# Designs tried in a protein design run: peptides against a protein of PDB entry 6TME. Part 219

Target 1, 324 residues: chain A of PDB entry 6TME
Amino acid sequence: NRLKRAYIALQAWKKAFYSDPFNTAANWVGPDVCSYKGVFCAPALDDPSVLVVAGIDLNHADIAGYLPPELGLLTDVALFHVNSNRFCGVIPKSLSKLTLMYEFDVSNNRFVGPFPTVALSWPSLKFLDIRYNDFEGKLPPEIFDKDLDAIFLNNNRFESTIPETIGKSTASVVTFAHNKFSGCIPKTIGQMKNLNEIVFIGNNLSGCLPNEIGSLNNVTVFDASSNGFVGSLPSTLSGLANVEQMDFSYNKFTGFVTDNICKLPKLSNFTFSYNFFNGEAQSCVPGSSQEKQFDDTSNCLQNRPNQKSAKECLPVVSRPVDCS
Target 2, 324 residues: chain A of PDB entry 6TME as posed
Amino acid sequence: NRLKRAYIALQAWKKAFYSDPFNTAANWVGPDVCSYKGVFCAPALDDPSVLVVAGIDLNHADIFGYLPPELGLLTDVALFHVNSNRFCGVIPKSLSKLTLMYEFDVSNNRFVGPFPTVALSWPSLKFLDIRYNDFEGKLPPEIFDKDLDAIFLNNNRFESTIPETIGKSTASVVTFAHNKFSGCIPKTIGQMKNLNEIVFIGNNLSGCLPNEIGSLNNVTVFDASSNGFVGSLPSTLSGLANVEQMDFSYNKFTGFVTDNICKLPKLSNFTFSYNFFNGEAQSCVPGSSQEKQFDDTSNCLQNRPNQKSAKECLPVVSRPVDCS

## One batch from the design tools (peptide; made by RFdiffusion4, then SolubleMPNN)

Design b2_p22_5_s4 (from b2_p22_5, 12 letters changed)
Fold by OpenDDE base, seed 3:
Structure b2_p22_5_s4 (fold): chain B 324 residues (1-324), chain A 22 residues (1-22)
Amino acid sequence: as target 1 above (324 residues)
Amino acid sequence: SALEEQLEQSLKESIEKAKKSL
């Protein structure tokens, strides 16, 4: 009996709660699991006459506890949303039995350990949100072999390089922000055919930006701020025909910010502050356009306000990194 | 199928909500 297995799983989970401030699980009593708060039943895919637990939504419940291995008995769950809680520990490997998993949101919790590799076992996964946790170590390359539409990794403790497999991703949105990623952005990034939004904010990324970024024709948001990037901006950025928000602030970029970037047809906001740019086109000057917002603060620009001192600029500007 | 359409709609809503909370 599928509902009996769900009952065992949900009762084990209730026992794994240390605190339930809103009494969310107060009605989690008896065999009628479909009446449980945050539990959603639907007809089974294989037998429409059978009712199964198809979804969990415990978002914003402030529940403290952990995910017990008995959750692997919820084999019909396609939607698992438990964000904004205080769940701790690791994601159970037993969740590999949830072969219908479509959306997995464990964001804003206290999960620890390596990347939850159980997510790689779900053949139908489209949405993965593990942001605002304490996940650590390397990102497995295989994550980008998945047919995911959204990947949220931000605000964790991930380390190492971004996998070269990123170019295989079909995701429209990917966030790497506020981790410890290092190395260069892979050149394969230009192969992300469905990419709309990508965020690298606040990592240890370095090197030159790959020219292949200019192949991201569908990108509306590109944020590489707060890293260690060097060299000039790629001239191929003129290919970003749909970019609306672009941020390169708080890096070590040098060279000239060109008209072909600042005149991008959909560009609404371009922030390139806190770098070592030594020139900008007139189209890049803040206040030059009513339709576009620019920030050129704290560069090495001549005749602009709020720039770095000559003492700070000269050592960097005189030794530009050649990215060619 | 009706279920596939529901899942697709759910996905769209989840992505939009997640983007707003970035």
Scores: peptide ipSAE 0.499, ipTM 0.929, DockQ to the pose 0.845
Fold by OpenDDE base, seed 4:
Structure b2_p22_5_s4 (fold): chain B 324 residues (1-324), chain A 22 residues (1-22)
Amino acid sequence: as target 1 above (324 residues)
Amino acid sequence: SALEEQLEQSLKESIEKAKKSL
């Protein structure tokens, strides 16, 4: 009986709670698991006459505990939302049995260890949110081979380079922000045909921006701020026909910020502050447009306020990195 | 199926909510 298995799983999970401040699991008593708070039942896909646990929503429950291996008995779960809790430990490998997993949100918890490779075992996964945890180590390249629509990795402890497989991703949104990613953005990034939003904020990324970024014609948000990027902005950024929010601040960019970037048709905000740009087009000047907001603060621009000193600029500007 | 539609709607909502927190 599927509900009996679910009962075993949910009771094991309740036992794994160290704290339940809102008494979310107070009604988790008895065999009627479909009445449990945060448990949602639906007809099974293989047999509509059978009721199964199809979803878990414990978002914002502030529950402290861990995920016990018995959760692998929830084989009919397609939606697993447990964000904004205090769950700790690792994601159980037994969750590989949840072959219907469609959305997996464990964001804003205290999960540790390597990337939860069990997520790679879910053939139907579309939404992966593991942000605001303590996941560490390398991002497995296979994550981008998945037919995911959204990948949230931000605010973790991931290290190493961004996999070249990123270009295979079908995701509309990917966040890398606030990790320890290093190296260059892969040139394959331009192959992300469905990409709308990508965020690299606050990593150790370096090198030149790949020209292939300009192929991201569906991108509305591109944030590469707070990294170690060098060289000039690619001229191919003129291809970002739908970009609305663009941030290159807090890098080591040099060269000239061109009209073809600042005149992008959908551009609402372009922040390129805290770099070493030595020139900008008139269209890039803050206040030059009523429709666009620019920030050119703390560059090496002439006749602009709040710029770096010549002493700070000269060593960098005189040694531009050639990205050609 | 009704479930598939619900999943698609859930996905849309999840993405929209998550994007607002970017």
Scores: peptide ipSAE 0.508, ipTM 0.932, DockQ to the pose 0.900
Fold by OpenDDE base, seed 5:
Structure b2_p22_5_s4 (fold): chain B 324 residues (1-324), chain A 22 residues (1-22)
Amino acid sequence: as target 1 above (324 residues)
Amino acid sequence: SALEEQLEQSLKESIEKAKKSL
């Protein structure tokens, strides 16, 4: 009996709660699991006459506890949303039995350990949100081989290069922000045909930006701020026909910010502050447009306010990194 | 299928919510 298995799983999970401040699981009593708060039943895909647990939504419940292995008995779950809790430990490998997993949101918890490789076992996964946890180590390259639409990795402890497989990703949104990612952005990034939003904020990424970024025609948000990027902005950024928000602030970029970037047709906000740019086109000057916002603060620009001192600029500007 | 449409709608909503909470 599928509901009996669900009952076992949910009762095991209730026992794994250390704190339930909103008494979310107070009604988790008896065999009628479909009446449980945050548990959603639907007809089974294989037998419409059978009711199964198809979804879990415990978002914002502030529950402290862990995910017990018995959750692997929830084999019909397609939606698993448990964000904004205080769940700790690791994601159970037993969740590999949840072959219908479509959306997995464990964001804003206290999960630890390596990337939850069990997520790679789900053939139908479209949404993966593991942000705001303590996941660590390498990002498995295989994540980008998945037919995911959204990948949220931000605010973790991931420490690796960005896998070259990123170019295979079908995701419209990918966040790397606030990790310990290092190395260069792979040239394969330009192959992300469905990409709308990508965020690299606050990592240890370095090197030159790949020219292939300019191939991201569907990108509306590109944020590479707070890294160690060097060299000039690629001239190919003129290809970002749909970019609305672009942020390169808090890097080590040099060179000239060109008209072809600042005149991008959909650009609404372009932040390139806290770099070592030594020139900008008139179209890049803050206040030059009513429709576009620019921030050129703390560069090496002449005749602009709030720039770096010559002492700070000269050592960097005089030794430009060649990205050719 | 009706279920697929529901899942797609759920996905869209989840993505939109997640984007707003970045």
Scores: peptide ipSAE 0.499, ipTM 0.930, DockQ to the pose 0.854
Fold by OpenDDE base, seed 2:
Structure b2_p22_5_s4 (fold): chain B 324 residues (1-324), chain A 22 residues (1-22)
Amino acid sequence: as target 1 above (324 residues)
Amino acid sequence: SALEEQLEQSLKESIEKAKKSL
């Protein structure tokens, strides 16, 4: 019964292929779905004597097509990896029937429409990769209420603010990069107890950085580059005991880059170029350390090379944003 | 279970692969 449903689903999917340049589905013939290329069977969780389709891996197949609603018949699938294809349309709501979904990777495709809310219906989901698509609109706050370990949202068309629920996330890695997110980073960010890597690159984020960033004790990568952030760097950034890579470049930051930030014990790269900083500690100067790399290019620093002109600096530096 | 261990290993591999492609 289960394999027959899988056969119906997989044949419907093969029919939904417009192009299969590597002939990935060439062997998708007959009832033996467990022999299909990119289809993986395992014993069912509820009955070890029953073989079921537990995984799909069509990564890097360059398949053009869409996801038909019949994929909702793959009720035993825990792993769904279809990255680096040319699948278009929307994620079918019928995938809500895949209650064992553990990893969902649809990255590097041509999916459109709002955030795939069907992902919120999967109780056991740990990995969500929807990056490099054309998903648009608001990010649902409920995404961060899920017990996810990884959330990749980068290179989409998401708009609006980052949800305050971000602080509830258990994810070790979250990417927001290359979207249209706006507003401030929520103060609740400091509650992300498992966070190792967070990337905000290339959005329309603004305001002051929240002091609560300094509570991210396990963060190794923090990139907030290419946004509209203002004010001084929070003094609480001295609490980032494990940060290795930190990037604040291409913003509107002002003030002094402190010794406490540049002397962070695990810091290997700190980029704060293309801002309006008017001072830095000696420990922040590029070439001051063999173990740390700094970039202070295009700020308002005195006695440093490659700085902004007084004409560019004066209007901004004379009107510092107070973040207190 | 053996399946849970396999899923955890798969997750680890997926995260590591995804991080390298950032």
Scores: peptide ipSAE 0.506, ipTM 0.933, DockQ to the pose 0.871

Design b2_p22_6_s1 (from b2_p22_6, 12 letters changed)
Fold by OpenDDE base, seed 1:
Structure b2_p22_6_s1 (fold): chain B 324 residues (1-324), chain A 22 residues (1-22)
Amino acid sequence: as target 1 above (324 residues)
Amino acid sequence: SSVEKKLLEELEAKRKKLLSGA
């Protein structure tokens, strides 16, 4: 019965292909769905004597098409990887029936519409990759209530603020890059207990950086480049004991880049170029360390090369934003 | 269950393989 349902689903999906350049679904014929290319079977959890479709892997197949509602018949699927295709449309609500969903990767496709809220219905979801699509609108706050290991949202059309619920996230990796997020980074960010990598690149984020960023003791990558952040860097950034890559470039930061930031013990790359910093510690100067790379280009630093003109600096530096 | 654990381990191994090949 389960494999028959899977057969119906997979045949409906094959019919939903507009183009299959590599003939990936060429062998998708007959009832033996476990022999289908990109289909993986395993014993059912409730009955080990029953074989079920447990995984789909169609990564890099360049398939054009859509996800039909019949995919909801794949009720035993825990792994769904279909990245680097040309699937379009929306994620079917019928996928709510896939209650064993553990890893969901639809990245690098042509999906549109709002955040696929069906992903929130999966109780066991650990990995969510929806990057490189055309998803739009607000990010649902509930995404961070999920016990996810990774949340990849980058290169979409998401808008509005980052939810305050971010502090509840158990994810080690979160990417917001190349969206249209606006507003401040929530102060609750410091509560992200498992965070290793967070990327905010290329949004419309603004305001002061919250001091609570300094509580992210496990973060190795922190990239806030290409936004509208203002004010000074929080002194609490000295708490980032494991940060290796840090990027604040292409913002509107002011003030002094302190020694306690540039001397972070694991820091390998720190880019703070294209801001309005008016001073830096000697430890922040490019070339001051063999182990660390710094970029201070296009700031308001005295006695440094490639800085902004006084005409560009004075209007901003003379009116520092107070983040207190 | 032991079956669930085995399945999860298999899925994790598959994930690692898929991500490394991306």
Scores: peptide ipSAE 0.022, ipTM 0.611, DockQ to the pose 0.115
Fold by OpenDDE base, seed 4:
Structure b2_p22_6_s1 (fold): chain B 324 residues (1-324), chain A 22 residues (1-22)
Amino acid sequence: as target 1 above (324 residues)
Amino acid sequence: SSVEKKLLEELEAKRKKLLSGA
């Protein structure tokens, strides 16, 4: 009996709660698991006459606890949303039995350990949100082999290079922000055909931006701020026909910010502050457009306000990194 | 972002559909 298995799982989970401030699990009593707060039942896909637990939604419940291995008994769950809690520990490997997993949101918790590789076992997964946790170590390359619509990895402790497999991703939104990712952005990034938004904020990324970024025709948001990027902006960025928000601030970029970047047709905000740019086109000057907002603060620009001193600029500007 | 919001809305719609058994 599937509901009996669900009962076992949910009762084990209730026992794994250390704190339930909103008494979310107060009604988690008895065999009628479909009446449990945050538990959603639906007809089974293989037998419409059988009711199964198809979804969990415990978002914003502020529950402290852990995920017990008995959750692997919830084999019919396609939606698992437990964001904004205080769940700790690791994602149980037993969740590999949840072969219908479609949306997995464990964001805003206290999860630790390596990337939850169990997520890779779910063949139908479309949404993965593990942001705002303490996941650490390497990002498995296989994450980008999955047909995901969104990949939220931000605000964790991931400390690897970005896998070259990123180019295989079909995701429209990918966030890497506020991790410890290092190395270069892979050249394969240009192969992300469905990409709309990508965020690299606040990592240890370095090197030159790959020219292949310019192939991201569907990108509306590109944020590479607060990293260690060097060299000039790729001229191929002129290919970002749909970019609206672009941020390169707080890097070590040098060279000239060109018209072909600042005149991008959909560009509404372009922040390139806190770099070492030594020139900008007139179209890049803040206030030059009513339609576009620019920030050129704290560069090495001549005749612009709020620039770095010559003492700060000269050592960097005189030794430009050639990205060609 | 606007795209993210839209995507999430679409996912929510899918979620509702799935949970309704439709």
Scores: peptide ipSAE 0.026, ipTM 0.605, DockQ to the pose 0.662
Fold by OpenDDE base, seed 5:
Structure b2_p22_6_s1 (fold): chain B 324 residues (1-324), chain A 22 residues (1-22)
Amino acid sequence: as target 1 above (324 residues)
Amino acid sequence: SSVEKKLLEELEAKRKKLLSGA
């Protein structure tokens, strides 16, 4: 009996709660699991006469606990939303049995360990949100082979390089922000033909920006702020015909910020503050446009306010990184 | 942080849009 298995799973989960401040699981008593708060039943796909647990929604319940392996008995679950709790430990590998998983949201919890590779086992997964946890280690390259609409990885402890397979992703939104990613942005990034928003904020990324960024014609948001990028901005950025928000602040960029970048047709906000740029076109100057907002603060620009000292600029500007 | 909060809000808005099918 599928509901009996669900009962076993849900009772095991209730037992795994350390704290339930809102008494969310107070009604998790008895065999009628479909009456449980946050549990949603539907007819089974393989047998419409059978009622099964199809969804879990415990969002914003502030529950402390862990995910027990018995959750693997919830084999009919397609929607698993448990964001904004205090669940800890690892995502159970037993969840590989949830072959109908479509939306998996465990964001804003206390999960630890490596990337939950069990998510890669779900053939129909379209939405994966693991942000605001303590996941660590390498991002598996295979994540970008999945047909995900969005990939939310931000605010974790992921490290190492961004996989070259990123170019295979069909996601419209990808967030790497606030991790420990290092190395260069892969040149394959230009192959992300469906990409609208990409966020690299607050990592240890370095090197030159790849020229292939300019191939991201559908990008509306490109944020590479708070990294260790060096060299000049690629001239190919003039190809970002749809970019609205662009942020390169808090890096080690040098060179000249060109008209071709600042005059991008959809550009609304361009922040390039806290770098070592030694020149900018007049079109890049804050206040030069009513339609565009610029921030050139804390660069090596002449005749601009709030710039770095010559002492700070000279060692960097005199030794520009050649990205050719 | 304020930056993190802003990022969360923006990403949540995007998530909501995706979840709504819009």
Scores: peptide ipSAE 0.017, ipTM 0.521, DockQ to the pose 0.090
Fold by OpenDDE base, seed 2:
Structure b2_p22_6_s1 (fold): chain B 324 residues (1-324), chain A 22 residues (1-22)
Amino acid sequence: as target 1 above (324 residues)
Amino acid sequence: SSVEKKLLEELEAKRKKLLSGA
């Protein structure tokens, strides 16, 4: 009996709660699991006459606890949303039995350990949110082989390089922000055909930006701020026909910010502050457009306010990194 | 079923909200 298995799982989970400040599980009593707060039942896909637990939504419940192995008995769950809680420990391997998993959101919790590789076992997964946790180590390259619509990895402890498999991703939104990623952005990034938003902010990324970024025709948001990128901006960035928000601030970029970048047709905000740019086109000057916002603060620009001193600029500008 | 349809609609609405970053 599927509901009996669900009852065992949900009662095991209730026992794994250390704190339930909103009494979310107060009504988690008795065999009628479909009446439980945050539990959603639907007819089974294989037998419409059978009612099953199809979804869990405990978002914003501030529950402290852990995920017990018995959650693997919830085999009909397609939606698992438990964001904005205080769940700790690791994601149970027993969740591999949830073969219908479509949306998995464990964001804003206290989960630890390596990337939850159990997420890779779900054949129908479309949404993965693991942001605002303490996940660590390498990102598995296989994550980008999955047909995901969104991948939220930001605000974790992930290390090493971004996998070259990123180019295989069908995701519209990918966030790497506020991790410990290092190395270069892979050249394969230009193969991300469905990409609308990508965020690299606040990592240890370095090297030159790949020219292949200019192939991201559908990108509306590109944020590479607060890294260690060097060299000039790729001229191929003129290909970003739909970019609205672009941020390269807080890097070590050099060279000239060109007219073809600042005149991008959908560009509304372009921040290139806190670099070592030594020139900009007139179209890049803050206040040159009513429709576009620019920030050129703290570069090596002549005749602009709030620039770095010659003493700060000269050592970097005199030794430009060639990205060719 | 009407229940399934309602649940699917609710799931789709949640998915749309999550994808928008809201």
Scores: peptide ipSAE 0.024, ipTM 0.596, DockQ to the pose 0.085; fails the geometry check

